# Peptides against a protein of PDB entry 5OK6: the designs that were tried, part 21

Target 1, 215 residues: chain A of PDB entry 5OK6
Amino acid sequence: ELPGLDSQWRQIENGESGRERPLRAGESWFLVEKHWYKQWEAYVQGGDQDSSTFPGCINNATLFQDEINWRLKEGLVEGEDYVLLPAAAWHYLVSWYGLEHGQPPIERKVIELPNIQKVEVYPVELLLVRHNDLGKSHTVQFSHTDSIGLVLRTARERFLVEPQEDTRLWAKNSEGSLDRLYDTHITVLDAALETGQLIIMETRKKDGTWPSAQL

## One batch from the design tools (peptide; aimed at target 1 G176 D179 Q214)

Design b2_p15_3_s3 (made by RFdiffusion4, then SolubleMPNN; from b2_p15_3, 6 letters changed)
Fold by OpenDDE base, seed 3:
Structure b2_p15_3_s3 (fold): chain B 215 residues (1-215), chain A 15 residues (1-15)
Amino acid sequence: as target 1 above (215 residues)
Amino acid sequence: SAEALLAAGLTLKPP
């Protein structure tokens, strides 16, 4: 049975534990399609549980680019296209109203940026390749807070690079040139890496020379 | 530059 309307409102909108609660790094938050959420607000504010304003099941269909990979559409805006709920509030709504059959929850993590916490709605998808085989790529998702060192380690793992082999990264920039990622301690954000960006892993030759030094 | 040549080699000709 659904809780009372005032109880629903308090549970979801409570500033201490609901939608307005402070963000904490590492926590899971969930996207809810804005029109559904507004319909729910109208329903619980109306004071009549039998009203025609009942929101039905949560349906995030309009937020997805496709129903195969369940990727979000690009350019979605918080407060316009969706609202963010902490895990507890999301689970309450799903328990009360259900989620549209077959749709996955849109779970995202809170990340710590230099001066703010935010929900990372769009992690960075990088296209990893080897300098000598550009046709063989691995798409890998990273947080903006992940280090370039993690990107390099991930590339090494995906390409089965032996521990004794030296590697380094290059990023293809918007101008089509290559920028070397010298500092492995900076973040993906600090390096200004973007989704769809090509990242080239260069492997040092057995003679101790770099392939790029001959260009 | 080596970077430009790598970039040129990485410039996948559109199919």
Scores: peptide ipSAE 0.027, ipTM 0.650, DockQ to the pose 0.137
OpenDDE base, seeds 1, 2, 4, 5: peptide ipSAE 0.025, 0.024, 0.025, 0.027; ipTM 0.642, 0.642, 0.666, 0.696

Design b2_p15_3_s4 (made by RFdiffusion4, then SolubleMPNN; from b2_p15_3, 6 letters changed)
Fold by OpenDDE base, seed 2:
Structure b2_p15_3_s4 (fold): chain B 215 residues (1-215), chain A 15 residues (1-15)
Amino acid sequence: as target 1 above (215 residues)
Amino acid sequence: SAEALKAAGLRLRPP
C-alpha cells in the first residue's frame, strides 16, 4: 500500500536511514534516474495524492547503454543524471511505485578509499588473457579496492591453472608496452588499471624460465 | 610464448 505523502518523504529523505545517511563500506546503494526522482519529490511535496504529478513506476531506461547487458552509460553524474539511495529506501520506492518491467535494479557497493567512502558506480572491467593466447580474453569486473593478488587469483581460476603452476601478471599500458604488476598487495586503483585494459597472465615454463625473458 | 607477445608488438617496460 502507498503510504501518506509526508510519510514517504520522511522515509526516503530521512538523514539517518534515507538518502542522506552516511555511506558504509560494503553496503548496497541503488541508482534512481534523476527525472523520476524529481517527479516523486514534486508529488510528495504537493500534498495531493490524486495530482497529475504522480511519478509512475521507476524507470531507469535513460541510464542504460543497452537492454541486453544493462550496462550504464559512461559519464553519468550523481545529482544530475541519478540519485543514490540506500537499499532500504530503494526497496520502499520499488514496493510503492514498482520498477519498469524487465529493468534490473542498478545496485552498487560502497567502497572504502583512503580518505572517503564512495558508491562505486563504475567498477573496473579488465580483459584477462594468457601470454600464449592473447586472442582469448575473459572480461572480469573488479572493484578499484580489489588487490592485484585477487586479479591474479581470478585469472588463475578462469584459466584453470593448476596450483603448482607459477603465474604472474602484466598490464598493457597506453604506450603499448607491458608493465609488470610486481606488488600483488596494491589495489587496482593503486596500479591505475582502467576499464578495457589488457591484463596478461604469464605462466612459468617447466624449465623454470619465464616466457617474457625472451622478449 | 614470447613469440605471441612479440607478434602483438608488446614490449616489456624496464622496472
Scores: peptide ipSAE 0.058, ipTM 0.789, DockQ to the pose 0.807
OpenDDE base, seeds 1, 3, 4, 5: peptide ipSAE 0.037, 0.038, 0.053, 0.031; ipTM 0.707, 0.720, 0.784, 0.673; seed 3 fails the geometry check

Design b2_p15_4 (made by RFdiffusion4)
Pose (drawn by RFdiffusion4):
Structure b2_p15_4 (pose): chain A 215 residues (1-215), chain P 15 residues (1-15)
Amino acid sequence: as target 1 above (215 residues)
Amino acid sequence: ERIHVTDEQLEAWAE
């Protein structure tokens, strides 16, 4: 059952429960298509529960590239294309109005940057492959603030690399050559990695030599 | 370290 209009307003807009909730690293926020949010706002501010301004179910279809991979469209601007809600507010709105059938929520996380916290709407999607098959990829989203060491550990897990196998990473650049990702302590941002980039994990041979020594 | 390779060289190496 829907809460009253003022109750909905308080839950979604105010304090710890709503849009005014402070940004804390690691917390989840969700994207809501702006037109739907504005319609909800007009409804809850209108004083009429029976109004035709009732927004209906949340539908973020215009925010997705397609329904095959459900990727968020690039180039979206907060306040123009979408509004961010904390996880609780999103949960409440979905419980009240529903979410379009078959459509996934768009969940993003707050990250720490040198002097600010922000929701990372566009993390870096990396294609992780082993050197022996450059077409067999695990597509994984990493934060700009994740370390290269995390990228390596993730690649190892995704490919079920055994503990005794030694592995290291390369990145294929826009020129089609390879840049060695030497330092596991730096971040994806420091390494200037971009979405869609191929990250190659090579495995050391039993004799101690590396496949890349042949390049 | 940067390794300059053609597409052909990179595919051959992957095989």

Design b2_p15_4_s1 (made by RFdiffusion4, then SolubleMPNN; from b2_p15_4, 6 letters changed)
Fold by OpenDDE base, seed 4:
Order: sequence, then C-alpha cells, then structure tokens
Structure b2_p15_4_s1 (fold): chain B 215 residues (1-215), chain A 15 residues (1-15)
Amino acid sequence: as target 1 above (215 residues)
Amino acid sequence: ERIVVSDEQLAAASA
C-alpha cells in the first residue's frame, strides 16, 4: 500500500536518510530517471492521491543505451537526466510504484576521491588484452579508486595466467604510444585511465625477456 | 616508460 503523500515526500527527500543525505564511501545509490522523479514530486506535492499526476512505475529506459547489457548512455548529467537516491529511498520507491518490467536497477557506489565523495555513475571500462592477442579484449569495469594492482590481478585471472608467469601492464594511448603502468599502487584515476582504453597485459617470455623489448 | 609504437609494429611484435 502506498503511504500518504507527505510521508512519501519525507521518506525520500528528508535530509537524514533521503536524497539529500551525506554520501558515504561504499554505499549504494541508485539512479532514477529525471522525468519520472519530477512526476513523482508533482504527485506527492499535489496532495491528491487520485491525481492524474500519478507517476506509475519507475522507468529508466531513457538512461540506457541498450537493453541487452543495460549500459548507461554516455554524458548523462545528474539533475538533468537523473537523480540519485540512497538505497533505502530507492527501495521505498520501488516498493511503492514498482520498476518497469525487465529493467535492472541502476546501482552505483559512493567512492572516496581525494577531496570529495561521489557516486561513481561511470566506472572505468577497460579493454584488457594480451600482448600476443590484441584482438581479443575483455571489457572489465573498474572504479576510479581501484589500484593498478587490481587491474593486473584481474587481467591475470581473466587470462588464466599461471602464478609463476610474470606479467605487467601497458596502457595504450590515443596517439598510439604505450605507457607502462609501473606503479601498481596508484589508482585508475591517478593513472588517468579512461573508458574504452586498451590495457595490454604483457607476459614475460620463458627466456626471461619481455616481448616489448623488441619494440 | 613510454614506447611509441604503430599499430603495425605492435601487431608485428605480438605475432
């Protein structure tokens, strides 16, 4: 059953647990399409539960670029295209209004950047490849806060690299140059890695030489 | 370490 309109507003918009509450690293937040949210606002502010402004089920269709992988469109802007709700508020709205059939929730994590908490709407999608098979990429999402060490471990796991095999990473730049990712302790953000960037895992040869030494 | 490599060189070295 839907709670009273004022109760809905308080539950979703209150400063303690609602939309405007402080971000905390590691928490889940959810995207809600802006038009739907505005309709909901109009509905609950109107004071008439029987109003024609009833928003219906949450529909985030316009935020997705595809309904196969459920990737977000590029360039979405908070406040223009979507609003962010904390998990509790999202779950309330879903409970009250439902979510469009077949659509997954758009869950994102709060990350801690050097000077700010942010909901990471766009994690970095890296194309992981082996140096000897550049045509076979594995797309993997990483947080901007993930370490290069995690990227390397992930690459090793995806490519089933044996523990005794030495590997290292190279980032391919748009200009065609390769930058070696020496420091595995820096973050994806610090390394300035971008979505769609090719990350080449180089495996050391049995003779102890690196393939890149021939370049 | 930055290596300037053409796609052709990279492909050739990978082969």
Scores: peptide ipSAE 0.284, ipTM 0.847, DockQ to the pose 0.878
OpenDDE base, seeds 1, 2, 3, 5: peptide ipSAE 0.281, 0.277, 0.256, 0.256; ipTM 0.841, 0.845, 0.832, 0.833

Design b2_p15_4_s2 (made by RFdiffusion4, then SolubleMPNN; from b2_p15_4, 7 letters changed)
Fold by OpenDDE base, seed 4:
Structure b2_p15_4_s2 (fold): chain B 215 residues (1-215), chain A 15 residues (1-15)
Amino acid sequence: as target 1 above (215 residues)
Amino acid sequence: ERIVVSDEELLAASA
């Protein structure tokens, strides 16, 4: 059952879990398509529950570039294309209005950057490959705050690398160069890795040599 | 460490 319009407004905008609440690292936030949200605002501000401004089900279709992987369109802007809501607020709206059938929620995490908390709307999608099979990529999402060590571990896991095998990572640059990701303690952000970037996992040969030494 | 490698060279070394 829908709560009163004023209650809805308070809960979503000004509640303890309202839209303007402080970001906390690790929390989940959700994207809501801007036009829907504006329609909802108009509805609840209008004071008439029977108003023709009823927003209907949440529909984030315009935020997705595809309905297969449910990837977001590139270049979406907060406040223009979508609104961010804390998990509690999102769940309230979904419970009240529903979510369009078949659409997944667009859940994102708050990350802590050196001087700011941010909802990471666009995690970095890396293309993980093996040096000896560049054509078989595994697309994996990483936070900007994830370490290169995590990327390496993830690559090893995806490629079923045995514990005794030595591996290291290279980032392919657009200029046709490879940068070795030597420091595994730096973050994806620090390494300036970008979405769509090819990350090559090199496996040490049995003879103790690295394949890249032949390049 | 940065290596300048063409796509062709990279593919060749990976084969």
Scores: peptide ipSAE 0.292, ipTM 0.861, DockQ to the pose 0.885
OpenDDE base, seeds 1, 2, 3, 5: peptide ipSAE 0.292, 0.290, 0.265, 0.259; ipTM 0.860, 0.862, 0.850, 0.844

Design b2_p15_4_s3 (made by RFdiffusion4, then SolubleMPNN; from b2_p15_4, 7 letters changed)
Fold by OpenDDE base, seed 3:
Structure b2_p15_4_s3 (fold): chain B 215 residues (1-215), chain A 15 residues (1-15)
Amino acid sequence: as target 1 above (215 residues)
Amino acid sequence: EVIHVSDEELAAASA
């Protein structure tokens, strides 16, 4: 049974526990398509539970680029395309109205950035390649808060690099040149890595030389 | 260290 309209409004829009509550690092938040949310707002503010303004089930279809990988469209803007709800509020709405059949929830994590918490709607998708096989890429998602060391470890694992093999990373920049990622302790954000960026894992030769030294 | 290399040059040097 649906709770009363005023109770729904207070539960979801309450600044202490609802949509406007403070972000906390590591918490899950969910995207809700803006038009559906506005329809829900109109419904609960109208005061008539039997009104024609009933929002129906949550449908996030317009936020997805495809229904195969369930990737978000690029360039979505908070407050224009979607609203962010904490996990509790999301689960209430889903329990009351349902979610469109077959659609996954759009779950995102709060990350800690310098002096701010943010829901990371768009984690960084990097194209990992080996220096000797540029045609075989592995697309891997990373948080902006992940270290370059994690990117390197992930690349080594994906390419089945043996522990005794020395490896290093290069990032292809916007000018088409390669920038070496020397510091493995900085974050993906600090390194200014972007979605779709090519990251080249170079493996040291058996003779002790680096392939890039011949360029 | 910044290296200006085409994908073809990189592949050739790495082969």
Scores: peptide ipSAE 0.036, ipTM 0.756, DockQ to the pose 0.754
OpenDDE base, seeds 1, 2, 4, 5: peptide ipSAE 0.030, 0.031, 0.030, 0.035; ipTM 0.721, 0.728, 0.721, 0.747

Design b2_p15_4_s4 (made by RFdiffusion4, then SolubleMPNN; from b2_p15_4, 7 letters changed)
Fold by OpenDDE base, seed 4:
Structure b2_p15_4_s4 (fold): chain B 215 residues (1-215), chain A 15 residues (1-15)
Amino acid sequence: as target 1 above (215 residues)
Amino acid sequence: ERIVVSDEELAAASA
């Protein structure tokens, strides 16, 4: 059953647990399409439960670029295209209104950046490849706060690299140059890695030489 | 370490 309109507003918009509450690193937040949210606002502010402004089920269709992988469109802007709700508020709205059939929730994590907490709407999608098979990429999402060490471990796991095999990473730049990712302790953000960037995992040869030494 | 490599050179060295 839907709670009273004032109760809905308080539950979703209250400063303690609602939309405007402080971000905390590691928490889940959810995207809600802006038009739907505005309809909901109009509905609950109107004071008439039988109003024609009833928003219906949450429909985030316009936020997705595809309904196969459920990737977000590029360049979405908070406050224009979507609003962010904490998990509790999202779950209330879903419980009250439902979510469009077949659509996944758009869950994102709060990350801690050097000077700010942010909901990471766009994690970095890296194209992981082996140096000897550049045509076979594995797309993997990483947080901007993830370490290069995690990227390397992930690459090793995806490519089933044996523990005794030495590996290192190279980032391919748009200019065609390769930058070696020496420091595995820096973050994806610190390394300035971008979505769609090719990350080459180089495996050391059995003779102890690196393939890149021939370049 | 930055290596300037063409896509062709990279492909050739990787082959």
Scores: peptide ipSAE 0.280, ipTM 0.852, DockQ to the pose 0.881
OpenDDE base, seeds 1, 2, 3, 5: peptide ipSAE 0.274, 0.270, 0.222, 0.246; ipTM 0.847, 0.850, 0.827, 0.837

Design b2_p15_5 (made by RFdiffusion4)
Pose (drawn by RFdiffusion4):
Structure b2_p15_5 (pose): chain A 215 residues (1-215), chain P 15 residues (1-15)
Amino acid sequence: as target 1 above (215 residues)
Amino acid sequence: SRLNVTEEQIKAVWE
């Protein structure tokens, strides 16, 4: 059952429960298509529960590239294309109005940057492959603030690399050559990695030599 | 470090 209009307003807009909730690293926020949010706002501010301004189910279809991979469209602007809600507010809105059938939520995280916290709407999507098959990829989203060491550990896990196997990473650049990702302590941002980039994990041979020594 | 190799060369060696 729907809460009253003022109750909905308080839950979604205010304090710890709503849009005014402070940004804390690691917390989840969700994207809501702006038109739907504005329609909900007009409805809850209108004083009439029976109004035709009732927004209906949340539908973020215009925010997705397609329904094959459900990727968020690039180039979206907060306040123009979408509004961010904390996880609780999103949960409440979905429980009240529903979410379009078959459509996934768009969940993003808060990250820490040198002097600010922000929701990372566009993390870096990396294609992780082993050197022996450059077409067999695990597509994984990493934060700009994740370390290269995390990228390596993730690639190892995704490919079930055994503990005794030694592995290291390369990145294929826009020129088609390889840049060695030497330092595991720096971040994805420091390494200037971009979405869609191929990250190649090579495995050391049993004799101690590396496949890349042949390049 | 960057390698002076083409993508074709990389595939020819590694695949």

Design b2_p15_5_s1 (made by RFdiffusion4, then SolubleMPNN; from b2_p15_5, 8 letters changed)
Fold by OpenDDE base, seed 2:
Structure b2_p15_5_s1 (fold): chain B 215 residues (1-215), chain A 15 residues (1-15)
Amino acid sequence: as target 1 above (215 residues)
Amino acid sequence: ERLDVSWEEVRAVLE
């Protein structure tokens, strides 16, 4: 059941769980396509539930680059292309208006950066490979706030590396050079890793030598 | 540590 228009406005815009709610690390926020949201604003501010300004179901189709993996288009801007809502507000809107059939919600997490909280709309997608099979990549998503240690652990898990095997990471640069990710305590952001970047997991040989020593 | 090597060289040595 749709609540009164004023109640909708208060719940979504001015409520404790509204659009203006402070960001908190680890919380889920959702993207809403801007034109739909503006239509909703016009509808609830108009004060007439029978108005032709009814927004219909939420449709984020224009935010997606594909309907297979439901990846977002690159370069989307908050306030221009989409609005961010906290989970409670999103769920209210979905319950009131529905979501386009077959379309997934666009859920993102709040991350803690050194000076600010931010909804991480674009997590980093890294291409993980083994040094001896560079053609077989595993795409894994990481937060900018994840440590290189987590990337290494994730790579070890994906490639079923035994605990006794020694491993380390290299990042392939755009120039083709390799940078060793020796400090596992820095973040993906600190290491300046980017989406689509190849990360090589090197495994130490049984003879105690590193494959990269031949480079 | 940075290695200034071509990707072709990397593949030839590591694969």
Scores: peptide ipSAE 0.306, ipTM 0.907, DockQ to the pose 0.933
OpenDDE base, seeds 1, 3, 4, 5: peptide ipSAE 0.295, 0.254, 0.305, 0.253; ipTM 0.904, 0.888, 0.906, 0.886

Design b2_p15_5_s2 (made by RFdiffusion4, then SolubleMPNN; from b2_p15_5, 5 letters changed)
Fold by OpenDDE base, seed 3:
Structure b2_p15_5_s2 (fold): chain B 215 residues (1-215), chain A 15 residues (1-15)
Amino acid sequence: as target 1 above (215 residues)
Amino acid sequence: ERLDVTWEEIKAVSE
């Protein structure tokens, strides 16, 4: 059952608990398609629950590039294509109106950047490869706040690298050359790694030499 | 360290 229109507006738009609440690192926020949200705003502001402005169930279809992997379209802009709601507000809307059948919620995490919190709508998707088998990639998602050390550990795990094997990372740059990722303590953001970027894990030879030293 | 190498060159030293 739908609560009163004024109660809906206060619950969702209240700056303390709604859309404008402060971001906190690690919290979940949800994307809502902008046109649906604007239709909801018009409905609750109209004061007539029986009006033709009823928004129906939440439908985020236009935010997805595919209905198989449920990936977001590239280049979506907050306030233009979607709004962000905290988990509580999202769950209220879903309980009141429902979510389109078969669509997953678009959940994202608040990350801590230098002096700012942000909902990370687009985590970085890296293509991990081994230097000796460039044709076999593992696509892995990372936060911009994840360390290069985590990328390296993840690559080692995906490629089943033994603990005694020494490995290091190279990033393919925009010029097609390779930049060595020396510092494992910097973040994906600090390293300026981007979605679709190829990351090469080099494994040290048994003789103690690096394959790249022969280039 | 930057390496200006092709995939073919990387493959050749990795075999």
Scores: peptide ipSAE 0.148, ipTM 0.809, DockQ to the pose 0.722
OpenDDE base, seeds 1, 2, 4, 5: peptide ipSAE 0.143, 0.145, 0.139, 0.141; ipTM 0.813, 0.809, 0.800, 0.822

Design b2_p15_5_s3 (made by RFdiffusion4, then SolubleMPNN; from b2_p15_5, 6 letters changed)
Fold by OpenDDE base, seed 2:
Structure b2_p15_5_s3 (fold): chain B 215 residues (1-215), chain A 15 residues (1-15)
Amino acid sequence: as target 1 above (215 residues)
Amino acid sequence: ERLDVTLEEIRAVLE
């Protein structure tokens, strides 16, 4: 059941559930394809529920590069390709109009950057490998705000490293060389890690030496 | 610390 057009507008655009509400770190926001949203705006602003401007179900198809992994296209721009809605607003729209069959919601988190809150539409996807098996990678998503320590812990977990084993990380840089990630307290952003970047977890040998010492 | 090695070199030595 659709609420009144004015009520729809108020719930989505204004108030605590509105598009213009302040961002808060850790909150979930959702992407809505821009053309659909503009159609919805025209519908609710038109004042006629029976008008030909009815937007239909939410369809974010144009935002996806594939329907297998449901990855977003690269280079999407807020306000041009999509709008961001708070969770409450998104759920209202979905309840009123539905979501295209088979499409997942595009949920993203608000992150706290040094001087701004931002919805992180594109988290960093890192390729995690072990030094002794570079051909077997685990692709893992991280926030730009995640620490290198978390990356290391995640790598250890994925590769089932025992607590007593000592490990450290190397990042393959754009020049093809390896940079050691010494400081585990800095963020993925601070370390300038990028999507698709290879991160090598090195495990110390039982004799106390590091494999990389042979390079 | 930076290592100027290729992935191929790493594989050859460490695998």
Scores: peptide ipSAE 0.221, ipTM 0.867, DockQ to the pose 0.852
OpenDDE base, seeds 1, 3, 4, 5: peptide ipSAE 0.219, 0.210, 0.202, 0.193; ipTM 0.869, 0.859, 0.862, 0.857

Design b2_p15_5_s4 (made by RFdiffusion4, then SolubleMPNN; from b2_p15_5, 8 letters changed)
Fold by OpenDDE base, seed 1:
Structure b2_p15_5_s4 (fold): chain B 215 residues (1-215), chain A 15 residues (1-15)
Amino acid sequence: as target 1 above (215 residues)
Amino acid sequence: ERLDVSMEEIRKVLE
């Protein structure tokens, strides 16, 4: 059952626990389609629960590029296409109005950047491959704040690399050449890795030589 | 370290 309109407004817009609350690294926030949210605002500000301005179920359909993988459209802008709500506020809205049948919530994490916290709406999707089998890619999602070391560990795990095997990463750059990801302590952001970028895991040969030495 | 190699070259040599 819907609470009172004023209560809804306070719960969702309250600066302590609502839309305006401070971002904290690691917390989950959710995207809500802008037009729906504006309709909700009009509804609760109107003061009439029986108003024709009732927003109905949350429908984020216009934010998705597909209903198979539920990927977001590219180039969505906060405040124009969607609003961000903290988990508590999102769950309240879902409980009150429902979410369109079959649609998953659009959950994102707050990340810590050097001078700012932000909700990472677009994590980086990398194509992980082995040097000797470029045709078999594993698409893995990473935060911009994840280290290259994590990318390497993830690649090793996906390709079932034995602990004693030595591996390293190469990134295919915009010029089509390969850049060695030497420093494993820098982040995906620092390395300027982008969604769809090919990352090649090279495994050292038993003789101690690297396959790339043949290039 | 940068290697100025094409994907085709990589395939030929490493696969």
Scores: peptide ipSAE 0.224, ipTM 0.877, DockQ to the pose 0.876
OpenDDE base, seeds 2, 3, 4, 5: peptide ipSAE 0.217, 0.217, 0.215, 0.211; ipTM 0.874, 0.874, 0.874, 0.872

Design b2_p15_6 (made by RFdiffusion4)
Pose (drawn by RFdiffusion4):
Structure b2_p15_6 (pose): chain A 215 residues (1-215), chain P 15 residues (1-15)
Amino acid sequence: as target 1 above (215 residues)
Amino acid sequence: VERLSAPASAWANVS
């Protein structure tokens, strides 16, 4: 059952429960298509529960590239294309109005940058492959703030690399050549990795030689 | 940054 209009307003907009919730690293926020949010706002501020301004179910279809991979469209601007809600507010709105059938939520996380916290709406999507098959990829989203060491550990896990196997990473650049990702302590941002980039994990041979020595 | 002159496609010829 729907809460009253003022109750909905308080839950979604205010304090710890709503949009005013402070940004804390690691917390989840969700994207809501702006038109739907504005319609909800007009409804809850209008004083009439029976109004035709009732927004209906949340539908973020215009925010997605397609329904095959459900990727968020690039180039979206907060306040123009979408509004961010903390996880609790999103949960409440979905429980009240529903979410379009078959559509996934758009969940993003707060990250720490040198002097600010922000929701990382566009993390870096990397295609992780082993050197022997450059077409067999695990597509994984990493934060700009994740380390290259995390990228390596993730690639190892995704490919079930055994503990005794030694592995290291390369990145295919826009020129079609390879850049060695030497330092595991630096971040994806420091390494200037971009979405869609192919990350190649090579495995050392049993004799100690590396496949890349042949390049 | 170590950068290789060989193309990434060169992996097809790695033994």

Design b2_p15_6_s1 (made by RFdiffusion4, then SolubleMPNN; from b2_p15_6, 7 letters changed)
Fold by OpenDDE base, seed 4:
Structure b2_p15_6_s1 (fold): chain B 215 residues (1-215), chain A 15 residues (1-15)
Amino acid sequence: as target 1 above (215 residues)
Amino acid sequence: MERLSAPVSSLDFVE
């Protein structure tokens, strides 16, 4: 059931769980396509529940680059292409208006950067490969705040590396060379890793030598 | 930071 228009406005814009609430690290926020949201604003501000300005179901179709993996288009801008709502506000809107059939919610996490909290709309998608099988990649999403150690552990898990096997990571840089991700305590952001970047997991040989030492 | 100038493809060898 739809609440009164003023109640909707208060709940979504000015409520305790409204759009302007403080960000908290680890919380989920959701993207709403800007035109739909503006239509909703016009509807609830119009004061007529029977208005032709009724927004209908939430439809984020224009934010997606594909309907298979439901990846976001690149270069979307907050306030221009979408708005961000905290989980409670999103769930209210979905309960009131529905979400387009078959379309997943666009859930993102608040991350804590050195001087700012931000909704991480674009986590880093890394291409994980083994040094001796570059043709088999695992695309894995990481937060900018995730450690290189987590990337390494994730790579080991994906490639079913035995605990006794020693491994390390290399990142292919823009020059086509490889930079060793030596410090596992720094973040993905600190390492300047980018979406689509190739990350090579090197496994130490049984003789104790590294494959890369032969290069 | 250790850097290898060799192409990534040079790591792709059969052991």
Scores: peptide ipSAE 0.227, ipTM 0.818, DockQ to the pose 0.742
OpenDDE base, seeds 1, 2, 3, 5: peptide ipSAE 0.213, 0.207, 0.172, 0.171; ipTM 0.813, 0.815, 0.775, 0.772

